# Ledger of designs, part 290: peptides against a protein of PDB entry 6DSZ

Target 1, 361 residues: chain A of PDB entry 6DSZ
Amino acid sequence: NYVVTAQKPTAVNGCVTGHFTSAEDLNLLIAKNTRLEIYVVTAEGLRPVKEVGMYGKIAVMELFRPKGESKDLLFILTAKYNACILEYKQSGESIDIITRAHGNVQDRIGRPSETGIIGIIDPECRMIGLRLYDGLFKVIPLDRDNKELKAFNIRLEELHVIDVKFLYGCQAPTICFVYQDPQGRHVKTYEVSLREKEFNKGPWKQENVEAEASMVIAVPEPFGGAIIIGQESITYHNGDKYLAIAPPIIKQSTIVCHNRVDPNGSRYLLGDMEGRLFMLLLEKEEQMDGTVTLKDLRVELLGETSIAECLTYLDNGVVFVGSRLGDSQLVKLNVDSNEQGSYVVAMETFTNLGPIVDMCV

## One batch from the design tools (peptide; made by RFdiffusion4, then SolubleMPNN)

Design b2_p26_4_s4 (from b2_p26_4, 13 letters changed)
Fold by OpenDDE base, seed 2:
Formats: structure tokens, sequence, C-alpha cells
Structure b2_p26_4_s4 (fold): chain B 361 residues (1-361), chain A 26 residues (1-26)
């Protein structure tokens, strides 16, 4: 019996930063197929804390902090539609990952969406939203005492959703999504009624966005609204203000991932299919009434990294570049560019041994 | 533009100034 030591997966398919192990610890969580790796971010770099097997490929991994929780909880959805909410518990040297809630959210009827599984969490932790199937939005209410993740579907008239996020600062949970119809791509918002289990009209819509609009970024307060990223353009909309930029540099390669740097949404990292790393900057304008509005959007090239599947800002200008196609990296953003005009320096590289081809020998 | 580069520099400097964890380069 050759125990083929199945090489642990090295390709990264998701990463998130938050406070999972404690309220004080900054954690990096990395999804590598069925494996979850938990690190603490330290002055010495990434300290491994725990590895967890998820009994399925991780499709969604999001940290969230319900009201009254001291630290973040972890939502995971697998490619087999197993959902769980995990909590980190440590008692002395004993580390346990507690399943607070679990459930299977698979529908018997539905066309799996071609753009894959999307999972989002309301910023106020009222619900989890899932786009699993065309024409359906699945809602998991977040109830503190429920060990069983119960879900219901709301019908979407928009059959081809490209991306969806929950907006910030909304009285009711509000989704913003890019969808495609025969006329092109559009942005729409819906309020989600947990009570009535239906959509209500959202605060705004934007018809006829860029044909290749692919990502929605929900912008925190004070700006609010959303950023829509396309192939050629980046647009902002919050219901009152619309702003679009078309920086030539983004036309060269498709932006495939993003991560918020600041809690206030002033800066984002963008990664493209060529491994270029950008900073998106939101310039503020203070109005005479004390309101903060978006003045402008800017995109700046930082440098080149491995092709990011996911990006997450850690701290002190350090970014984790999770790569599926190449080596993952820990990179430093420097204030001054090098001789090549790059602001990016690789601190650490994590070898990707490629996809575990199940060679059935 | 030179102005854009300065804004980027300011943005990057702010990241270092706002740090909670002083992750050192190896």
Amino acid sequence: as target 1 above (361 residues)
Amino acid sequence: SAEDKERLKEALAALQAQKKVDIKEP
C-alpha cells in the first residue's frame, strides 16, 4: 500500500483578514481547496495557528461580527452547498474550531449559475445572501441561537447576475448587483425583506453600464454606494452621485479581484489577470453642510505580483496575494518606488505545486 | 501626473502611519 501522501493543496482560492482568533489578533485566513489555514499576523510575519479540513472545496469564506460578539465569526460555504458558521475557541494550548451553525443550502431545482457561487454578508449581520442558481437569491437569516442554518429563496427577475454585494448604511438589507440582459449590463438595487421574504425596490439603479462590468464593491460610510468595475471603466454610484473613470491602464488586463484597505473605503487594492496590482483611491470632498462626498476616483499602478485569485490587506502596507495559478506572496507596499517604478516588494513567496491532479494510479 | 504620484505617496505613507502591527521585512 503506497500511502501516496496526498500533497496538501497549495493553490489559494480565497483569503480573508480579520479578528478570528481573538478581538486583538489580526488573522489571515487562507482557503486552499478543502483546507482552511489560520495565521496570526505578527511583526515576524505569518504565524500558523491552525489548519482545518472542510469536507469540501471552500467556495465562500467571509468573516463577520454579529452584534455582541467580541471577535469575528467565519462563514464558509462549500462547493457542495454545505454552509457553516465557525468560531475560534482557545483554552490554554487547546485550540478548537466550533461549529455554531451548519446546514445544506442546496436546492433540488435550479440552474447553477455559470459565474459560480457568490456569498455575501450584510454589513449589519442581518443575513447572508447566496447567489447559487439563476433567478434565485438565497437568504440565510442570522439568528444567534439557531444551530441550523435555514435558508429561503427569493425569486430574482434578473436571471444573469454577474456580481452582488450588500450595501452599507441601509435601514433594510440592500443588495446591489450587476446583471446582464439582452440589452447589456445593468446595476440594480433591492431591499431584502426578511419579514415578507421578498424584494422591495432598492434606492437606485443604473441602466446600461459597461458591457464588461464584472464586480461590485460596496463602499462603507461616509461615501456609501457601490463601485462597479469593468474592463474599461470604474464607476461609482450611491443614488445621488455618479462618477466614472476610464483609466487606459486597466484596459490592458481584466481586473479579477479587489480588497478594501481602509475601513472607511478610501482605498482599495485591485488585481488583474496579468498580476498587476493597483490602488484605487477615493478622493473625498467635504461639503459646506459637513457631508462627505466622492470628489474623484483614481487608479494607480503599484507593481506586479503573482496573478491574484484573492487579495487581502494585512497591516503596515503588507498585502497577502493569494494565487491559484502562481505562487502566493506576502508583499510590501513601499512609499517610494524602486528604479523600475514599482512600489511592490515581495517579502515571502509560497510555492504553488499546482492543482492536485487526482492521478488515480 | 506628479500630483497623482504624490497622492499615492501620501496614501502609502498613511498605511505605515496607521499600522497596528509593525510587520518587518525579513
Scores: peptide ipSAE 0.453, ipTM 0.908, DockQ to the pose 0.840
Fold by OpenDDE base, seed 4:
Structure b2_p26_4_s4 (fold): chain B 361 residues (1-361), chain A 26 residues (1-26)
Amino acid sequence: as target 1 above (361 residues)
Amino acid sequence: SAEDKERLKEALAALQAQKKVDIKEP
C-alpha cells in the first residue's frame, strides 16, 4: 500500500473575509481545491485555526449573516453541486465545523454554463442564487430551521449570463446581471419572487454596455446600484444615476477579480490578469437633503502582485492575494509610494507548488 | 494628476486610521 501522501493543494481558488469564528474575530478563509483553511487575522499576522476537507472542489465560498446570528455562516458549493451552510463552534479548545444545512443542487437537465458556477447571496439573507446552467437561475431560500437546502429554478430568458449579483437596498431580492445576446452585452435587473417562484421586472436596465463587460459589483447603500467592469470601461448605474469612466490603464489587461474595501462601497480592489492591483474609488457627493450620490469614479494603480484569482481586504491596508497561477501573497498597501511608484509591499508569500494533477492511476 | 495622487494618499491613509486590527509588518 503506497500511501501516496497526496500533497496538499496550494493553488487558491477562493478567499473571503468575515467573522466566522466569532463576532469579534476577523477571519480569512481560503479555498484550495477541496481544502478550506480558516485563519484569524491578528496583529502578528495570520493565525491558522482549522483546516477542513470538503467533499469536492470548492466552487463557491461566501460568508453571510442571517438576521439574529451573532457571527457569519459559510455557504459552500462544490463543483459537484453539493451545497452546505457551515457554522463554526468552539467550546474551550474543541473546534467543530457544524453543517447547519446541506443539499445537492444538481439538475438532471441543463447545460452547464461555460463561464462556470456563480453563487451569490442576497444581502438581506433571503436567498442564495446560483447560476449553474444556461437559462436557469437557481434559488435556495434561506430558512433557519431547514437542514435540507431545497432549491428551485427560475427560467432566465437571457441564456448567456456573464456575471450576476444581488443588489443592496431592495425591498425584494433583486439580481443585476450582465448578459450577452446577438446585439452585444447588456445589464438587466430582476426581482426574485420566492412566493411565485418567478422573476418580476427589476428597477432598471442598461442596454448595450461594453462588449467585454465581465463583472458586476453590487454597491451597498448609500450609493446602491452596481458597478459594471469591462475591458475598457467601468460603469456605475443605480436606476437614477449613470456614470462611466474609461481609464486607459485598465485596457492593458483584463480585470478578473474584485473586493470591497469599505462596508459602504466607497473603495474596491481590482486585480487584472497581469497581477496589477488597482483601487477603484467612489467619490461621494452629499446633497442638501442629506442624500449621498456618486460624484465620480476613479481608478488608481497601486502596484503589482501575483496574478489574483481572488482578492480580499483584511484590515490596516493588508490584502490577501489568492493566486491560482502563482504564489499567494499577503501584501501591505502603503500611504506613500516607493521609488517605482508602487504602494504595494509583499509581507508574506505562500508558495504555490502547482496544480495537484490527480493522476488517475 | 497630483490631485488624484493626493486622493489616493488620503484613501490609503484612511485604511490605516480606520483599522481595527493593527496587523504589523513581519
Scores: peptide ipSAE 0.453, ipTM 0.907, DockQ to the pose 0.832
Fold by OpenDDE base, seed 1:
Structure b2_p26_4_s4 (fold): chain B 361 residues (1-361), chain A 26 residues (1-26)
Amino acid sequence: as target 1 above (361 residues)
Amino acid sequence: SAEDKERLKEALAALQAQKKVDIKEP
């Protein structure tokens, strides 16, 4: 009897930073297949708090804070379309992860999208949006008293959504998405009516974006709008302002992940398929009327890390690099570069033992 | 450019200045 000690998954497929355990604690949450690891970020590094087994591979993991909540709640969607909203509760030494709400959001009819599951939360916590199937956008209204996550579908005319986000600062929940049609890739916005369960025309669109436009970043106020990341270009659009850059350095390898560094959206981390880490900087211009507009976009190479599946800024220039293909890392961003011109120093490396081969014994 | 490097330096310095958790280097 070989007791195959079920090796814990080591490949990271998602990470998020927020205040899950308390309002004051900074947490790192790591998704490793079916396992959720919860850490507190401390001066001494990552302190493990709890591990949670999920009923399937974690496909979406997002922290959000509804109005009146003192700490973040966690939305999880599994690859089997099990959705839940989790809350951390601690009573003395007893730590419980409670399910506030749950539901299965699988449709009986639909082709799973080729680009996989996308889950997004409205910044004002009005709804969760899910792109699970082509030509459908699933909405889960967020209601505090609802223990059952009920969803409805809105039909999308755009069948091939590449990425989608909720925008900030919108009166109605508004999505921004990159889609592909026979003419190329485009960006469009829709307002989501919860009442009518339909899309209304969004504030803006951008037809004929870069052919390899792959990611949408919703930018917080005061800038608002979105950043669209392609293979060769990074573009900003907010309905009134358009700005595009094509830094040659990003052309060398595809950007595959991003993370916002600060709440105002002035800085982002970008990771590419070669493990290069970049900072995207949004330069502000203050106008005479007190409005803040985007002056410029800049991309700077920070250094090299493991190939990131996900990135999350912690604090104090510390970044968690979640890797599926390599070792995950905790890295420090230094003010001064080393002799090689790198601003990145590895603080800790977390060995990836490779894919858990489901040894069907 | 030299200006870009200085801006990066300022951006990186701001991360440390705005910290809430003083995560120490090992």
Scores: peptide ipSAE 0.443, ipTM 0.905, DockQ to the pose 0.826
Fold by OpenDDE base, seed 3:
Structure b2_p26_4_s4 (fold): chain B 361 residues (1-361), chain A 26 residues (1-26)
Amino acid sequence: as target 1 above (361 residues)
Amino acid sequence: SAEDKERLKEALAALQAQKKVDIKEP
């Protein structure tokens, strides 16, 4: 009996941090093709809790906490358009991953978008948004009683969406997206009417952003709005305030991933195609009326890591660097730089044995 | 700038001060 120990996937294509196993536990969730790995972050490092095989390559993996849930739920979308909401349940030593809801969200008609699958969750947990096809925005309403994930499409006039996020602090679910037309790249917002199943005009737009604007970051309150990351510039807009920076250091390599460090959106990690790790800092200005506005944006080089496919801040200055092309890393951000001027120290390295080519049997 | 480095140092120090999990270096 040749036990062919199937080699586990090692290339990371997604990671997220939250409270999935309990309200108190800090978890790292790692997507490796069809495999989900669940860790608890401890003083001793990453403790493995569970590994889950998915019915397809994980394309979207997001934690969210609906109102009245004690812990986070996990939304997964596969590359074959299978959607599920997962819950962690422990009963003594028995650990179960429960499917709260599932569905297939594939359309029979549509051009798959060239920038791939984008999945986003409204911060108020009202809906999930999916950009799967050009000219369509798919909405999955989040309802507790619905075991079947039902979706509907809203037509987008903007055929070439580059990235999209839900904004924070909006009365109605509001998306902000970068799109391309013959005149260049632009940012637009839409309110999503769940009742009417249509878009309403959003609070703001920004025409003629940088030609290589590639990412949208939704900024939490008190700032609100969004950060738009390009090749040469980083811009902030919230409808009332616009601010742009063009730090020469980011021009050297394309920023490819980001992660929010602070719940209030004061700091972000940025990773580029050379494995450089940056901190983006939002400087606050408190107005005399008690309103908080963005004073300035700053980008600081922290150091070098493996080329990140995804980044996630854990705690205590520890960052997980999920790599597809190289080894994944657990790194420490130090207060003082080393002799080379780096604030980054590798704590642990996870060997990447390369992509498991899914042999379609 | 020296000021930018000090702000970064303060930001990094705040991360360690606000920790919930004292992840030890190996």
Scores: peptide ipSAE 0.438, ipTM 0.904, DockQ to the pose 0.819

Design b2_p26_5_s1 (from b2_p26_5, 10 letters changed)
Fold by OpenDDE base, seed 2:
Structure b2_p26_5_s1 (fold): chain B 361 residues (1-361), chain A 26 residues (1-26)
Amino acid sequence: as target 1 above (361 residues)
Amino acid sequence: FEEIDMEEFLKKLIEALKEEEEKKKK
């Protein structure tokens, strides 16, 4: 009797940081297929707290803090369209993951999007948005008393959404998205009316962006707006200001993931398909009226890592590099470069054993 | 983890990028 101990999944398909276990704890949450790993970030490294089996492959994993919650809640959507909101609860040595809400968000009619599942949360925690199917945007209203996740669809005229985010600092929940039509790729915004269950015209749009524009980053206040990342260019737009850069260094490989370093959105980590790690810098200009505007965008190559599926800035220059194709890493960003011009030092490497072939014996 | 002065780190990166831009203009 060979007890094939099912190897635990090692390939990372998502990571997020926040305050899930307590208000004070900095957590790293790692999605490995159907497994959720919860760590506390400490001065000594990652302390494992709990591992949770999910009823499907994790497709979306986002932390959010509704008004009046002391710590973050976790939204998970599986590849089978099972949605849940999870809470961490500890009582002495007993650790429980409580399901605050759950539901299935699958539609009977719809073409699953070829670019996969996108899940986003409004920064003010008014709603969750889901792009599951072409031409549909699903909304899950976030209400304190909702034990049942109720969702509705809004029709999108734009069938080929590439990426979508909620913007910061908007009176109504506002999405910004890159979409493709026969004329090229474009950026558009919509306000989401929960009351009318429809889109209203958003604050701005930009037609004919870069043909390979692939990612939207929502920028927090004071800048606001969004960053659009392409193959050749990085652009900023907030309705009033447009700025584009085309650094030759990003043309070499496609940027595939990003993570915000600063709460004010002054810095972002970018990872490409070659495992290059970049810093995107937003240079601020303070106007005479006290308004902060974007002066410039800059990109610096920090070094090389494993090919990131996801990046998470932790603290003190430590970054978790979640890799699906290679080994995941903890890396440290140094103030001074080494002799090769790299600011990156690998601290710890987590061996990726590859896809678990379920050998049904 | 060792503390890193991220403000100093950011400053150095911005300075390095400015120097590279100035070299390209010459």
Scores: peptide ipSAE 0.023, ipTM 0.493, DockQ to the pose 0.565
Fold by OpenDDE base, seed 4:
Structure b2_p26_5_s1 (fold): chain B 361 residues (1-361), chain A 26 residues (1-26)
Amino acid sequence: as target 1 above (361 residues)
Amino acid sequence: FEEIDMEEFLKKLIEALKEEEEKKKK
């Protein structure tokens, strides 16, 4: 019996930061195929806390904090449509990952979407949304006492959703999504009625966006709205304000991931397919009535990293670059550029031994 | 990790971007 010690997966397919282990701890959570690695971010670097094996490849991993929780909970969806909500518990030296809720969200009928599984959480923690199949949006209502995740589907008229997010600052849970039809790509919003289990008309839409619009970023208050990332353009829309930029530098390679740097949504890291790291800046304008509006969008090239599958800003200018194709990195953002004009310095590199191809023999 | 003054970092980035925009207008 050759116990093939299956090499632990090293390719990163997701990362998230938040307060999972405690209210005070800053955590980095890394998804490596079926493995979840939990770290505490410290002044000395990443302290490993726990490694957890999942019952399948992690497809979605999101932290969220329901009202009245002291720390974040973790939503995980696997590629086999097993959903769970996890809680970290520590009692002395004993560390337990508790399943607060679980369920299987697979449908018997549906075409799996070509853009894969999308999982999103309402900022007010009212629901989880899942785009698993074309023409369906699955809703998991979030209730504190539910051990079993119940889900329902809402029909999407838009069959080819490219990306979707929940918006901030909405009275009802509201999704914003990019979709493709025969006329091109468009952005639309829907309110999600938990009561009626249907979509209502959202606050805004934008028809005929850039043909290669691929990502939606929900922007927190005070700005609200969404950023739409394309191949050639970055656009902002909140229903009242529309702003578009087309910085030539982003045209060179497709932006593939993003991460919000600050809670107010003034800054986002962007990573492209060449490993270029950008900062997207939202310049604020304070109106005479005390409202904050977007004045301008700016993109700055920070430097080069491994090709990011995911990015997360940690603290103190440290960014985790999760890579599937290359080595993952901890990088430092510097205030001053080096001689090459880079603001990025690699602090640590995590060797990627390649994807564990589950050879189904 | 060494603490970075992120406000200063942002300020420098915003200033650099403004300078680039001003150069494009000349």
Scores: peptide ipSAE 0.017, ipTM 0.390, DockQ to the pose 0.548
Fold by OpenDDE base, seed 1:
Structure b2_p26_5_s1 (fold): chain B 361 residues (1-361), chain A 26 residues (1-26)
Amino acid sequence: as target 1 above (361 residues)
Amino acid sequence: FEEIDMEEFLKKLIEALKEEEEKKKK
């Protein structure tokens, strides 16, 4: 009896950092196909805490902290549209991952979107938004007493949504999205009414952004608004201020992932399809009235890593590079460049053994 | 990981990046 030990998946398809195990612990959560790995970030490195098997490929993994929770909860959506909210509980040496809520969010009717599943959480934890199908935006209201995830659909007039995020600092939950129509790519905002189950007009829109605009980053206060990343340009917009840069260095390869470094949204890591790691910098201008506005955007090449599927800043200049195509890495950002002009040093490399063919024997 | 004051680290990183940009413009 050859026990073919099913090789554990090694390709990373998502990662997130937050406070999942406790309010004080910094955690790294890694999605590897159907497996969730939970680590504590320590001065000595990553300490493994738990592995969790999921009933399907993890498509969305987001940490969020509802009002009155001491630590983050985990939202997971699988490729089979199984949604759950998970809580970490520790009682002495006993560690349990508890399902607070679950549900299936599959629709009987709808065309699955070509850009795949998008799952987003309102920064104020009022709702989860899901773009699963063309022309539909699914809303899951977040309520403390919800054991069953109830969802409803709102019709999107925009059939080809490229990316979507919730904005910060909005009185009502507000989405910002890039969409494509016959005239090109555009950015639009909608307020989401939970009561009326409809979209209201959002605070702003920008028609005719870059033709290859592919990513939306929601910027926290004090800046607010969003960053739109294209092939050739990076654009900031908040309704009042528009600023675009076209640094030649980003034109070489498509930016495919991002992660916010600062809570105030002053810096973002960007990863491209060649494994280049960038820092996007938001320069502030303080006005006489005490308002903070964006002065400028800058992009700096930090160095080269494995091709990132996802990035997450941990602490102390340490970044986890989650790779699907290559080896995942822990890298250190340095203030001073090395002899090659790189600010990136690989600390640890996690071998990717490629896609596990589930041999259904 | 060596405990780095994140605010200080990030400030120094921004300063270093600015200095490199200024050197490339000369």
Scores: peptide ipSAE 0.025, ipTM 0.411, DockQ to the pose 0.882; fails the geometry check
Fold by OpenDDE base, seed 3:
Structure b2_p26_5_s1 (fold): chain B 361 residues (1-361), chain A 26 residues (1-26)
Amino acid sequence: as target 1 above (361 residues)
Amino acid sequence: FEEIDMEEFLKKLIEALKEEEEKKKK
């Protein structure tokens, strides 16, 4: 009897950091195909807490904290369009992952988008937004008492959305997205009306951004607005201020992932296709009236890691580098550069054995 | 272009994170 030890998936396709197990615990959540791994971040490293099997490949994994929740909830969407909201519950030594809400968000009609599934959560936890199909934006209202995720579609006139995020500090839920048309790539905003189930005109737009603009980062207050990352440029826009940089160092390889370091959005980690790790810095200027404006954007090369599929800042200068193509890593950001000018030191490496097709038994 | 000393920046980052951990332990 050959006990085929089913090899666990090792390729990382998503990671998030937050307070999922408790309000006090810092957690690292790692998506490895159909598996979710939950860790507590400790001074000694990652402590495994739970592994969860999902009914499909994890396509979206986001932590969010609704008003009145003591800890974060987890939104998961699978590649088969199964959505759920998960809660961690511990009762003594018993650990349960509770499904608070679930639903299937697949549409009968629609072209699956070439850029894949995008799932985003409004920072005020009013809704989840899903770009699943070209020309459609799915909205899942986040009501406290809904065990069933009810969704509706809003038609997008923009058929080729590249990336989308909810903005911070908006009275109504507002999306910012990069889209492509025959004239190039553009950035647009829409307000989402839950009541009318339609888009209203957003606060701003920027036509003719960089042709390879690929990512939107929503920036928290006090800055607000969004960062648009391209192949050659990084731009900031908030409706009132536009600022662009084109640091030569980012032209060498495409930036493919990002993670916010500071809660106020002053710093972001960026990873490129060569495994280079950057810090994006938002320099603030305090005006005499107490308003904070963006003074400048700066990019600094920190060092090299495995090619990141996802990045997440943990604590104490420790970053988790989730890799699909290579080994995932815990890396330390150091103050002093090494002899090679790198500020990055690998602390731990997690061997990637390649894409294990989880045979659903 | 003032070469911002990345060394000083990373130092401040690590210090700020340590301070946040110490605040959570109280």
Scores: peptide ipSAE 0.024, ipTM 0.395, DockQ to the pose 0.037; fails the geometry check

